# Designs tried in a protein design run: peptides against a protein of PDB entry 3JWR. Part 357

Target 1, 323 residues: chain A of PDB entry 3JWR
Amino acid sequence: TRELQSLAAAVVPSAQTLKITDFSFSDFELSDLETALCTIRMFTDLNLVQNFQMKHEVLCRWILSVKKNYRKNVAYHNWRHAFNTAQCMFAALKAGKIQNKLTDLEILALLIAALSHDLDHRGVNNSYIQRSEHPLAQLYCHSIMEHHHFDQCLMILNSPGNQILSGLSIEEYKTTLKIIKQAILATDLALYIKRRGEFFELIRKNQFNLEDPHQKELFLAMLMTACDLSAITKPWPIQQRIAELVATEFFDQGDRERKELNIEPTDLMNREKKNKIPSMQVGFIDAICLQLYEALTHVSEDCFPLLDGCRKNRQKWQALAEQ
Target 2, 298 residues: chain A of PDB entry 3JWR as posed
Amino acid sequence: TRELQSLAAAVVPSAQTLKITDFSFSDFELSDLETALCTIRMFTDLNLVQNFQMKHEVLCRWILSVKKNYRKNVAYHNWRHAFNTAQCMFAALKAGKIQNKLTDLEILALLIAALSHDLDHRGVNNSYIQRSEHPLAQLYCHSIMEHHHFDQCLMILNSPGNQILSGLSIEEYKTTLKIIKQAILATDLALYIKRRGEFFELIRKNQFNLEDPHQKELFLAMLMTACDLSAITKPWPIQQRIAELVATEFWEQGDQVGFIDFVCTQLYEALTHVSEDCFPLLDGCRKNRQKWQALAEQ

## One batch from the design tools (peptide; made by RFdiffusion4, then SolubleMPNN)

Design b2_p28_7_s1 (from b2_p28_7, 15 letters changed)
Fold by OpenDDE base, seed 1:
Structure b2_p28_7_s1 (fold): chain B 323 residues (1-323), chain A 28 residues (1-28)
Amino acid sequence: as target 1 above (323 residues)
Amino acid sequence: SAAEALVDSLLGEVDDEVKEEFLALLQQ
């Protein structure tokens, strides 16, 4: 395609020029081409292109295929969300120095998972899919959308001309797919809530050990959630704009719940309850986000900008809730 | 409650144990 030819021939700017190592990064001013160039830079600077012998044209085609399989009519769970999740992963690996704690296969899997974790997202949560009796709800009992996202990820990875993993051995390929699956499934907040207590207790007791395979898997899951939720850590003007996109998508779901399911939406998805957003954001930060970024900062102190950003946004949301 | 509405919105249908744990965290 003309888009593939343009991407494959383009000079890829440095990570410094693109500011993709910054935890404060924003994609709002970037074109779709520039987001694809940033993605190439992430693979290159993590040594994934060299270590796994990726062909440049195949990587470019894969990135464009991933981008194409996000819906344009979804306000938040689109290519820009996946791109921002991957950028936070890249920043955590580089600036947060987590790269030195992981294998090249784990890094490869996490970057693919971050870009792929919401593939074909419809702008509705698992509860809507279940209540609407969607065919996907019959295939999977738990983490319905996350299983679908993984299936879409596998479809793309196995598509002709998109096989970025063709340089891997059979054992490396199996290991990588296992980690990708675990990482995508870990973006289900229900699984995060179920598993986080074990992680926080290991950190609290100073018993956390990345040489233990189970603790490694647990850490990769927590790191995926930390990147997926990273909008809450952004500078306040960026955080407000992302919160408006999230609210738009949730209100669109609530409007569909009223119209299609004849149910009253929850306060978070109710367009008439916009005035509750600040207090709900404080509750979300306290219940979900703060302990995660505290624990991540205990694993690597260079991740502190995520925790600091989360704390600053909590104060901003609290001040709006008091008005 | 507002906490239950937040849990149901964020997590969907979760096990009662997970819901109770989340509610306990929001009440702190």
Scores: peptide ipSAE 0.023, ipTM 0.702, DockQ to the pose 0.416
Fold by OpenDDE base, seed 4:
Structure b2_p28_7_s1 (fold): chain B 323 residues (1-323), chain A 28 residues (1-28)
Amino acid sequence: as target 1 above (323 residues)
Amino acid sequence: SAAEALVDSLLGEVDDEVKEEFLALLQQ
């Protein structure tokens, strides 16, 4: 395609030029081509292209295929969300120095998972999919969308000319797919809530050990969630803009819940309760985000900018909730 | 509670056990 030819022929700027190592990074000024160039740079600077013998054209095709399988009519859960999740992963690996704690296969899997974790997202949560009797709800009982996202990821990885994993051995391929699946499933907040207590207790007791396979898996899950939720850590102007996109998508779901399911939406999904957004954001930060970024910062102190950003945004949302 | 409404909104239908555990964590 013309898009593939343009991407494959383009000079890829440095990570420094693209600012993709910054926790404060914003994609708002970037074109779709520039987001694809950033993604190539992430694979290159993590040594994934070299170590796994990726062909440049195949990587370009794969990135464009992933981007194409995000919906353009979804306000938040689109290519830009997946790209920002992957950028936060890249920043956590590089600037947060987590790269030195992980294997190349784990890094490969996490980057693919971050880019793929919301593939074909419909702008509605698992509860809506279940209550609407969607065909996907017949395939999966729990984490319906996350299973679908993984299936889409696997389909793309096996598609002709998109096989970025063709340089892996059979065992490396199986290991990578296992980690990708676990990482995508970990983006279900229900699974995060269920598992986070074990992680926080290990941190609190100073018993956390990345050489333990179970604790490694737990850490990768927590790291995925930390990157997925990383919008809450961004500088305030970026955070506000992303919160507007999230609110738009949630209100669109709430409108569909009223119209299609004949139910009253929750406060978060109810456009009539837009004035509650600041207090709900404070509640979200306290309930979900703070402890995660505290624990992540304990594993790697260089991740502190995520925690600091989250704390600053809590203060900003609290000040708006008091008005 | 505001915490319950947040949990219901973010997580949808979670098991009551997960809800109770989450509410207990918010009250500490």
Scores: peptide ipSAE 0.023, ipTM 0.695, DockQ to the pose 0.320
Fold by OpenDDE base, seed 5:
Structure b2_p28_7_s1 (fold): chain B 323 residues (1-323), chain A 28 residues (1-28)
Amino acid sequence: as target 1 above (323 residues)
Amino acid sequence: SAAEALVDSLLGEVDDEVKEEFLALLQQ
């Protein structure tokens, strides 16, 4: 395609020029082509292109295929969200020094997972999918959308001309797919809530060890969630704008719940309750985000900008909730 | 409550024990 030819022929700017190592990164001013160039740079600077013998054209095609399989009519859970998740992963690996704690296969899997974790997202949560009796709810009992996202990821990875993993051995390929699946499933906040207590206890007891395979898997899950939620860490003008996108998508779901299911939406998804957004954001930060970024910062002090950003945004949301 | 609404919106259908734990965290 003309898009593929343009991407494959383009000079890929440095990570410094693209600012993709910055935790404060924003994609708002980037074109779709520039987001694809950033993604190529992430794969290159993580040594994934070299170590796994990726063909440049195949990587370009794969990126464009992933981008194409995000919906354009979804306010938040679109290509830009997946791209920002992957950028936060890249920043955590590079600037946050997590790269030195992981294998090349784990890094490969995490980057693919971050880009793929919301593939074909419909702008509705698992509860809506279940209550609407959607066909996907018949295939999966738990983490319905995350299983679907993984299936879409697997479909793309196996599509002709998109096989970025063709340089791997059979065992490396199986290992990578296992980690990708675990990482995508870890973005279900229900699974995060179930598992985070074990992680925080290991940190609190100073017993956390990445050489333990179970603790490694747990850490990869927590790191995925930390990147997925990373909008809450952004500079206030960016955070506020992303929160508007999230609220738009949630209100669109609530409007559908009223119309299609004849259900009164929850306050978070109720357009008439928009005045509660600041207090709900404070509650979300306190219940979900703060402890995660504290624990991540304990694993690597260079991740502190995520925690600092989260704390600053809590203060901003609290000040709005008091008005 | 706003906390229950947040739990239901973020977590969907989770075990009651997980909802209760999350609600307890929001009520701090």
Scores: peptide ipSAE 0.023, ipTM 0.687, DockQ to the pose 0.481
Fold by OpenDDE base, seed 3:
Structure b2_p28_7_s1 (fold): chain B 323 residues (1-323), chain A 28 residues (1-28)
Amino acid sequence: as target 1 above (323 residues)
Amino acid sequence: SAAEALVDSLLGEVDDEVKEEFLALLQQ
């Protein structure tokens, strides 16, 4: 395609020029081509292109295929969300120095997972999928959408001309797919809530050890969630704008719940409850975000900008909730 | 509650133990 030719022929700017090592990064001013260039830079600067013998054209095609399999009519869970998740992963790996704690296969899997974790997202949560009796709800009992996202990821990875993993051995390929699956499934907040207590307790007791395979898997899950939720850490103008996109998507779901399911939406999905957004954001930060970024900062102090951003945004949301 | 609504919206169908834990955190 013309898009593929343009991407494959383009000079990829440095990570410094693209600012993709910054936790404060924003994609709002970036074109779709620039987001794809940033993604190439992430793979290159993580040594993934070299270490796994990725063909540049195949990587370009894969990125464009991933981008194409996000829906354009979804307000938040689109390519830009996946791209921002991957950028936060890249920043955590580089600026947060987590790269030195992980294997190349784990890094490869996490970056693919971050870009792929919401593939074909429909702008509705697992509860809506289940309540709507969607065919996906018959295939999967838990983490319905995350299983679908992984299936879409696997489909793209196996598609002709998109096989970025073709340089891997059979065992490396199996390991990578296992980690990708686990990482995508870890973006289900229900699974995060179930597993986070073990992670926080290991940190609190100073017993956390990344050489333990179970603790490694637990850490990768927590890191995925930390990147997925990273909008809450962004500078206030960015956070506020992303929160409006999230609210738009949630209100669209609530409107569908009323129309299609004949149910009253929850306050988060209720357009008439827009005035509760600030207090709900404070609650979300306290219940989900703060402890995660605290624990992540304990694993790597260089991740502190995520925690600091989360704390600053809590104060901003609290001040709005008091108005 | 607004907290329950947030939990149900974000987490979907989770077990009651997960909902209670999340609610307890929102009420702090």
Scores: peptide ipSAE 0.021, ipTM 0.697, DockQ to the pose 0.515

Design b2_p28_7_s2 (from b2_p28_7, 16 letters changed)
Fold by OpenDDE base, seed 1:
Structure b2_p28_7_s2 (fold): chain B 323 residues (1-323), chain A 28 residues (1-28)
Amino acid sequence: as target 1 above (323 residues)
Amino acid sequence: DFNRALVDFLLGEVDEEVKQEFLALLEQ
C-alpha cells in the first residue's frame, strides 16, 4: 500500500526528537504516520530489531496491521490508547530504568502486548458482553475481551508479511507468546484487583525478588496495568481531555444498556450523572491507581513521575469535586 | 457507593458473594 511505502521509506526521528521517553508525552498533535514512526523508534531503541533480526518492511507492515485492527468509531479504546500504553511502557523501560531488570524476550513481549492489548475493542466492557449474551461470552467465562484481544494479536503475528517473530527460535517464540498472553490478560482490572495484594505485600515486606519466576510474572502484570492506566498520570490538560474520551465511551455504553438491555446504567456509565465524574475520579485514583504507582516507584525510583502525576491529578479532581 | 459501582463495572454477573469479597478488598 501507499501507506506502507511511505512508512518504510521515512527517516525515523530520534527518541529525543519524538519525546517518547517522557512520562508527560502527548500524542494529540501527532498524525497516524508519526505514531507509526514513534513505534518503530521504540522497537529500535529497545534493541528488538537487531536482537531478533526483524526486517524493516515486516515491522512497518505489522505496525500498520495492528493500527488497522483498532476501531475508529470507538472514543477511547482505539489505536491512540494502545499507542499511549506502549509509549508509557517505553518510557518506564528507558527513563524508568526497568529495561535492565528484564530479559530481551520479556521486553519484546511487553511492547507487542501493549500495542495489541485492546485489538478490535468494541467500546463496551466485559459486563456488557456477558449481559448481552454475545457469542464471545460463550467462548470465555472470564476476561472475555482480553482473550479476544490476544486471539487478534496472534492472528496478526501469523499473517503473511507481518511475522515480526520469524527470527526467534521455537523456544523463544513459545516463551514470547506466553508472556504476551499473560500481559494482555493482566489488563483485565478484575485480575489486577485479585493479584495486586500479593505484589504490594512483597514490596511492603521487602521480599520482592525478580529472580523468582512467579514474582516476575506478577511484576509484568502490574507493569502492564500501570501503563494501561497511565492517562491518570499525565499533565492535567492531557488528563482532562483523556477523561472526556473515557466518559464519552462509558456514556455510550450506558445509553446502549438502557436501549438494548433495558438496564439502568451505573453512575460511571450514566450520562445524567456527569457531575459525579470528579468524585469518581478521586475514588478511582485512591482505590486503584495510587498504590500501584507507589509500588512501581519502590521497584524503580525513576518511575516517580508517574506517581507524582497521579497525585497532582487527584488534587485537581478533588478541587472540582468540592465545587 | 463508588466501590459498589466499581465492583459491578469490573466483575459484571459474578455471584454476589464474590462481589462482596472484592468490595472488602477495595475498602481496606
Scores: peptide ipSAE 0.029, ipTM 0.681, DockQ to the pose 0.302
Fold by OpenDDE base, seed 3:
Structure b2_p28_7_s2 (fold): chain B 323 residues (1-323), chain A 28 residues (1-28)
Amino acid sequence: as target 1 above (323 residues)
Amino acid sequence: DFNRALVDFLLGEVDEEVKQEFLALLEQ
């Protein structure tokens, strides 16, 4: 395609030029081409292209395929969300100095997972999928969409001309897919809630050890969630804009719940309760986000900007909630 | 309430009992 030709021929700017090592990064002013260039840079600077012998054209095609398989009519869970998740992962690995704590396969898997974790998202949560009796709800009992996202990821990875993992051994490929699956599934916040207590306790007791395979898996899951939720850490103007996108998508679901399912939506998805967004954001930060970024910062102090951003945004949302 | 809305969002696919357990955690 013309798009592929343009991307493959383009000079890829440095990570410094693209600012993709910054936790404060914003994609708002980036074209789709520029987001793809950023993604190439992430793979390159993490040594994934070299270490796993990726062909440039194949990587370009894969990126474009991933982007294409996000829906354009979804307000938040689209390519830009996936891209920002991956950028946060990249920043956490580089600026947050987590790269040195992980294997190349883990890094590869995390980056692929971050980009792929919401593939073909429909702008509705698992509860809606279940209640609407969607065919996917018959295939999977839990983490319905996350299983679907992984299936889409796997489909793309195995599609002709998109096989960025072709340079891996069979064992490396299996390991990578396992980690990708685990990482995508970890983005189900229900699973995060179930698992986070163990992680926080290990940190609290100073017993956290990445050499333990179980703890490694747990850490990768927490890191994925930290990147997935990283919008909450962004500079306030960015945070506000993203929060509006999230609210739009949630309200769209709520409208569909009323119309299609004849149910009253929860407050979070109720357009009539838009004025509650600030207080809900405070509650979300307190209940879900703060402890995670605190724990991540204990693993690597260089991740502090995520925690600091989260705290600052909590203050901003609290101030709005008091108005 | 916010906690209920959050629980329903996060855990909408699970049994009410599990939601109540999580609500209790959020209210601590």
Scores: peptide ipSAE 0.033, ipTM 0.682, DockQ to the pose 0.347
Fold by OpenDDE base, seed 2:
Order: structure tokens, then sequence, then C-alpha cells
Structure b2_p28_7_s2 (fold): chain B 323 residues (1-323), chain A 28 residues (1-28)
């Protein structure tokens, strides 16, 4: 395609030029081509292209395929969300120095998972999929969408000309796919809530050890969630804009819940309760986000900008909630 | 209750007992 030719021939700027090592990164001013260039740089600077012998054209095609399999008519869970998740992962690995704690296969899997974790998202949550009796709800009982996202990820990875993992041994390939699956499934916030207590307790007791395979898996899950939620850590103007996209998607779901399911939406999904967004954001930060970024910062102090950003945004949302 | 709304949002149509367990976790 013309898009592939343009991407494959383009000079890829440095990570410094692209600012993709910054936790404060914003994609708002980037074209789709520039987001693809950033993605190439992430793979290159993490040594994934070299270590796993990726062909440049294949990587370019894969990135474009992933981007193409996100829906454009979804307000938040689109390519830009996946890209920002991957950028946060890259920043956490590089600037947050988490790269030094992980294997190359784990890093490869996390980056693929971050880019792929919401593939073909419809702008509705698992509850809606289940209540609407969608065909996907017949295939999976739990984490319905996350299983679908992984299936889409696997489909792309196996598509002709998109096989970025062709340089891996059979064992490396299997390991990578296992980690990708676990990482994508970990983005189900229900699973996060279920598992986070174990992680926080290990941190609190100073018993956290990445050499333990179970604790490694747990950490990768927490890291995925931290990157997935990283919009809450962004500078306030960026955070506000992303919060508007999230609210738009949630209100669209609420409108569909009323129309298609004849149910009253929850406050988060209710367009008429827009004035509650600030207080809901404070609650979300307190209940879900703060402890995660505190724990992540304990694992690597260089991740502090995520925690600091989250705290600052909490104050901003609290001030709005008091008006 | 925000925690209840959050649990309902995250867990959907799971059993109320499971939701209560998650609520208890959020209140800690």
Amino acid sequence: as target 1 above (323 residues)
Amino acid sequence: DFNRALVDFLLGEVDEEVKQEFLALLEQ
C-alpha cells in the first residue's frame, strides 16, 4: 500500500526528538504516520528489531495492521489509546529503568501487548457485551473483550507479511505468546482489583522479588495496568482532554444501554450526570490508581513522575468537585 | 456510593457476593 511504502521509506527520528521517553508525552499533535514512526523507534531502542531479527518492512506492515484493526468511530479505545499505552510502557522501561529488570522476551511481549490490548474494541465494556448477549459472550465467560483482543492480536501476528516474531525459536515464540496473552488479560480491571492486594502486600513487606516467576507475572500485570491507566498521570491539560474522550465513550454506551437494553445507566455512563465527573475521577484515582503508582514507584523510583502526575490530577479534580 | 458504582462498572453481572468482596477490598 502507499501508506506502507511511505512508512517503510521514512527516516525514523530519535526517541529524544519524538519525546517518547517522557512520561508527559502527548500524541495530540502527531499524525498517524508519526505515531507509526514512534512505534518503530520503540522497537528499535528496546533492541527488539536487532535481537529478534525483525525485517523493517514486516514491522512496518505489522504496525499498520494493528492500527487498522482499531475502530475509528470509538472515542477513546482506539489506536491512539493503544499507542499511548505503548508509549507509557516504553517510558517506564527506559526512563523508569524497568528494562533492566526484564528479559528481552518479556519486553517484546509487553510492547506487542500494549499496542494490541484493545484491538477491535467496540467502545463498550464487558458488562454491556454480556448483557447484550453478544456472540463473544458465548465464547468467553470472563474478560470477554480481553480474550477477543488477544485473538485479534494473534490473528495479526500470523497474517502474511506481518510475522514480526518469525525470527524467534519455537520456545521463544510460545513464551512470548503466553506473556502477551497474560498481559492483555491483565488489562481487565476486574482482574487488577482481584490481584493487586498480593502485589501491594509484597511491596509493603519488602518481599517483592522479580526472580520468582509468579511475582514476575504479577508485576507484568500491574505494569500493564499502570500503562493502560497512564492518562490519569498526564499533565492536567492532557488529562482533561483524555477524560473528555473517556466520558464521551461512556455516555455513548449509556445511551445504548437505554435504547438497546432498556436499562438505566450507571452514573459513569449517564450523560445527565456529567457534573459528577470530577468527584468520580477523585474516587477512581483513590480506589484504583494511587496505590498502583505508589507500588510501581517503590519497584523503580524513576517511575515517580507517574505517581506525581496522578497526585496532581487528583488535586485538580478535587478542586473541581468542590465547586 | 462511588465504590459500588465502580464495582458494578468493572464486574458487571457477577454474583453479589463477589461484588461485596471487591467492595470490601476497595474500602481498605
Scores: peptide ipSAE 0.029, ipTM 0.688, DockQ to the pose 0.299
Fold by OpenDDE base, seed 5:
Structure b2_p28_7_s2 (fold): chain B 323 residues (1-323), chain A 28 residues (1-28)
Amino acid sequence: as target 1 above (323 residues)
Amino acid sequence: DFNRALVDFLLGEVDEEVKQEFLALLEQ
């Protein structure tokens, strides 16, 4: 395609030029081509291209395939969300110095997972999929969409000309796919809630050890969630804009719940309760986000900008909730 | 209740017991 030719021939700017190492990064002004260039740079600077002998054209095609398999009519869970998740992962690995704590296969898996974790997202949550009796709800009982996202990820990875993992041994390939699956499934907030207590306790007791395979898996899951939720850590103007996108998608679901399912939406998805967004954001930060970024910062102090951003945005949302 | 709505949104597929535990955390 013309897009592939353009991407494959383009000079890829440095990570510094692209600012993809910054936790404060915003994609709002970037073209789709520029987001793809950023993604190439992430793979290159993490040494994944060299270490796993990726062909440049294959990587370019894979990136474009991933991007194409996100829906454009979804307000938030689109390519830009996946891209921002991957960028936060890259920043956490580089600026947050988590790269030094992980294997190359784990890094490869996390980056692929971050880019792929919401593939073919329909702008509705698992509850909607279940209540609508969607065919996917018949295949999976739990984490319905996350299983679908992983299936889409596998489909792309195995598609002709998209096989970025062809340079891996059979064992490396199996290991990578296992980690990708675990990482994508970890983005289900229900699973996060179930697992986070163990992680926080290990941190609190100073018993956290990445040499333990179970604790490693747990950490990768927490890191994925931290990157997936990283919009809450962004500078306030960026946070507000992203929150509006999230609200738009939730309200669209609520409208569909009324129309298609004859169900009264929850406050979070009720367009008539837009005035509650600030208080809802405070509640979300307190319940879900703060402890995660505190724990992540304990593992790597260089991740502090995520925690600091989350705290600052909590104050901003609280101030709006008091008005 | 906002906290219940948030819990139901985040934990829609989990057991009610887990939801109640999470509600208790939000109400503190």
Scores: peptide ipSAE 0.021, ipTM 0.664, DockQ to the pose 0.395

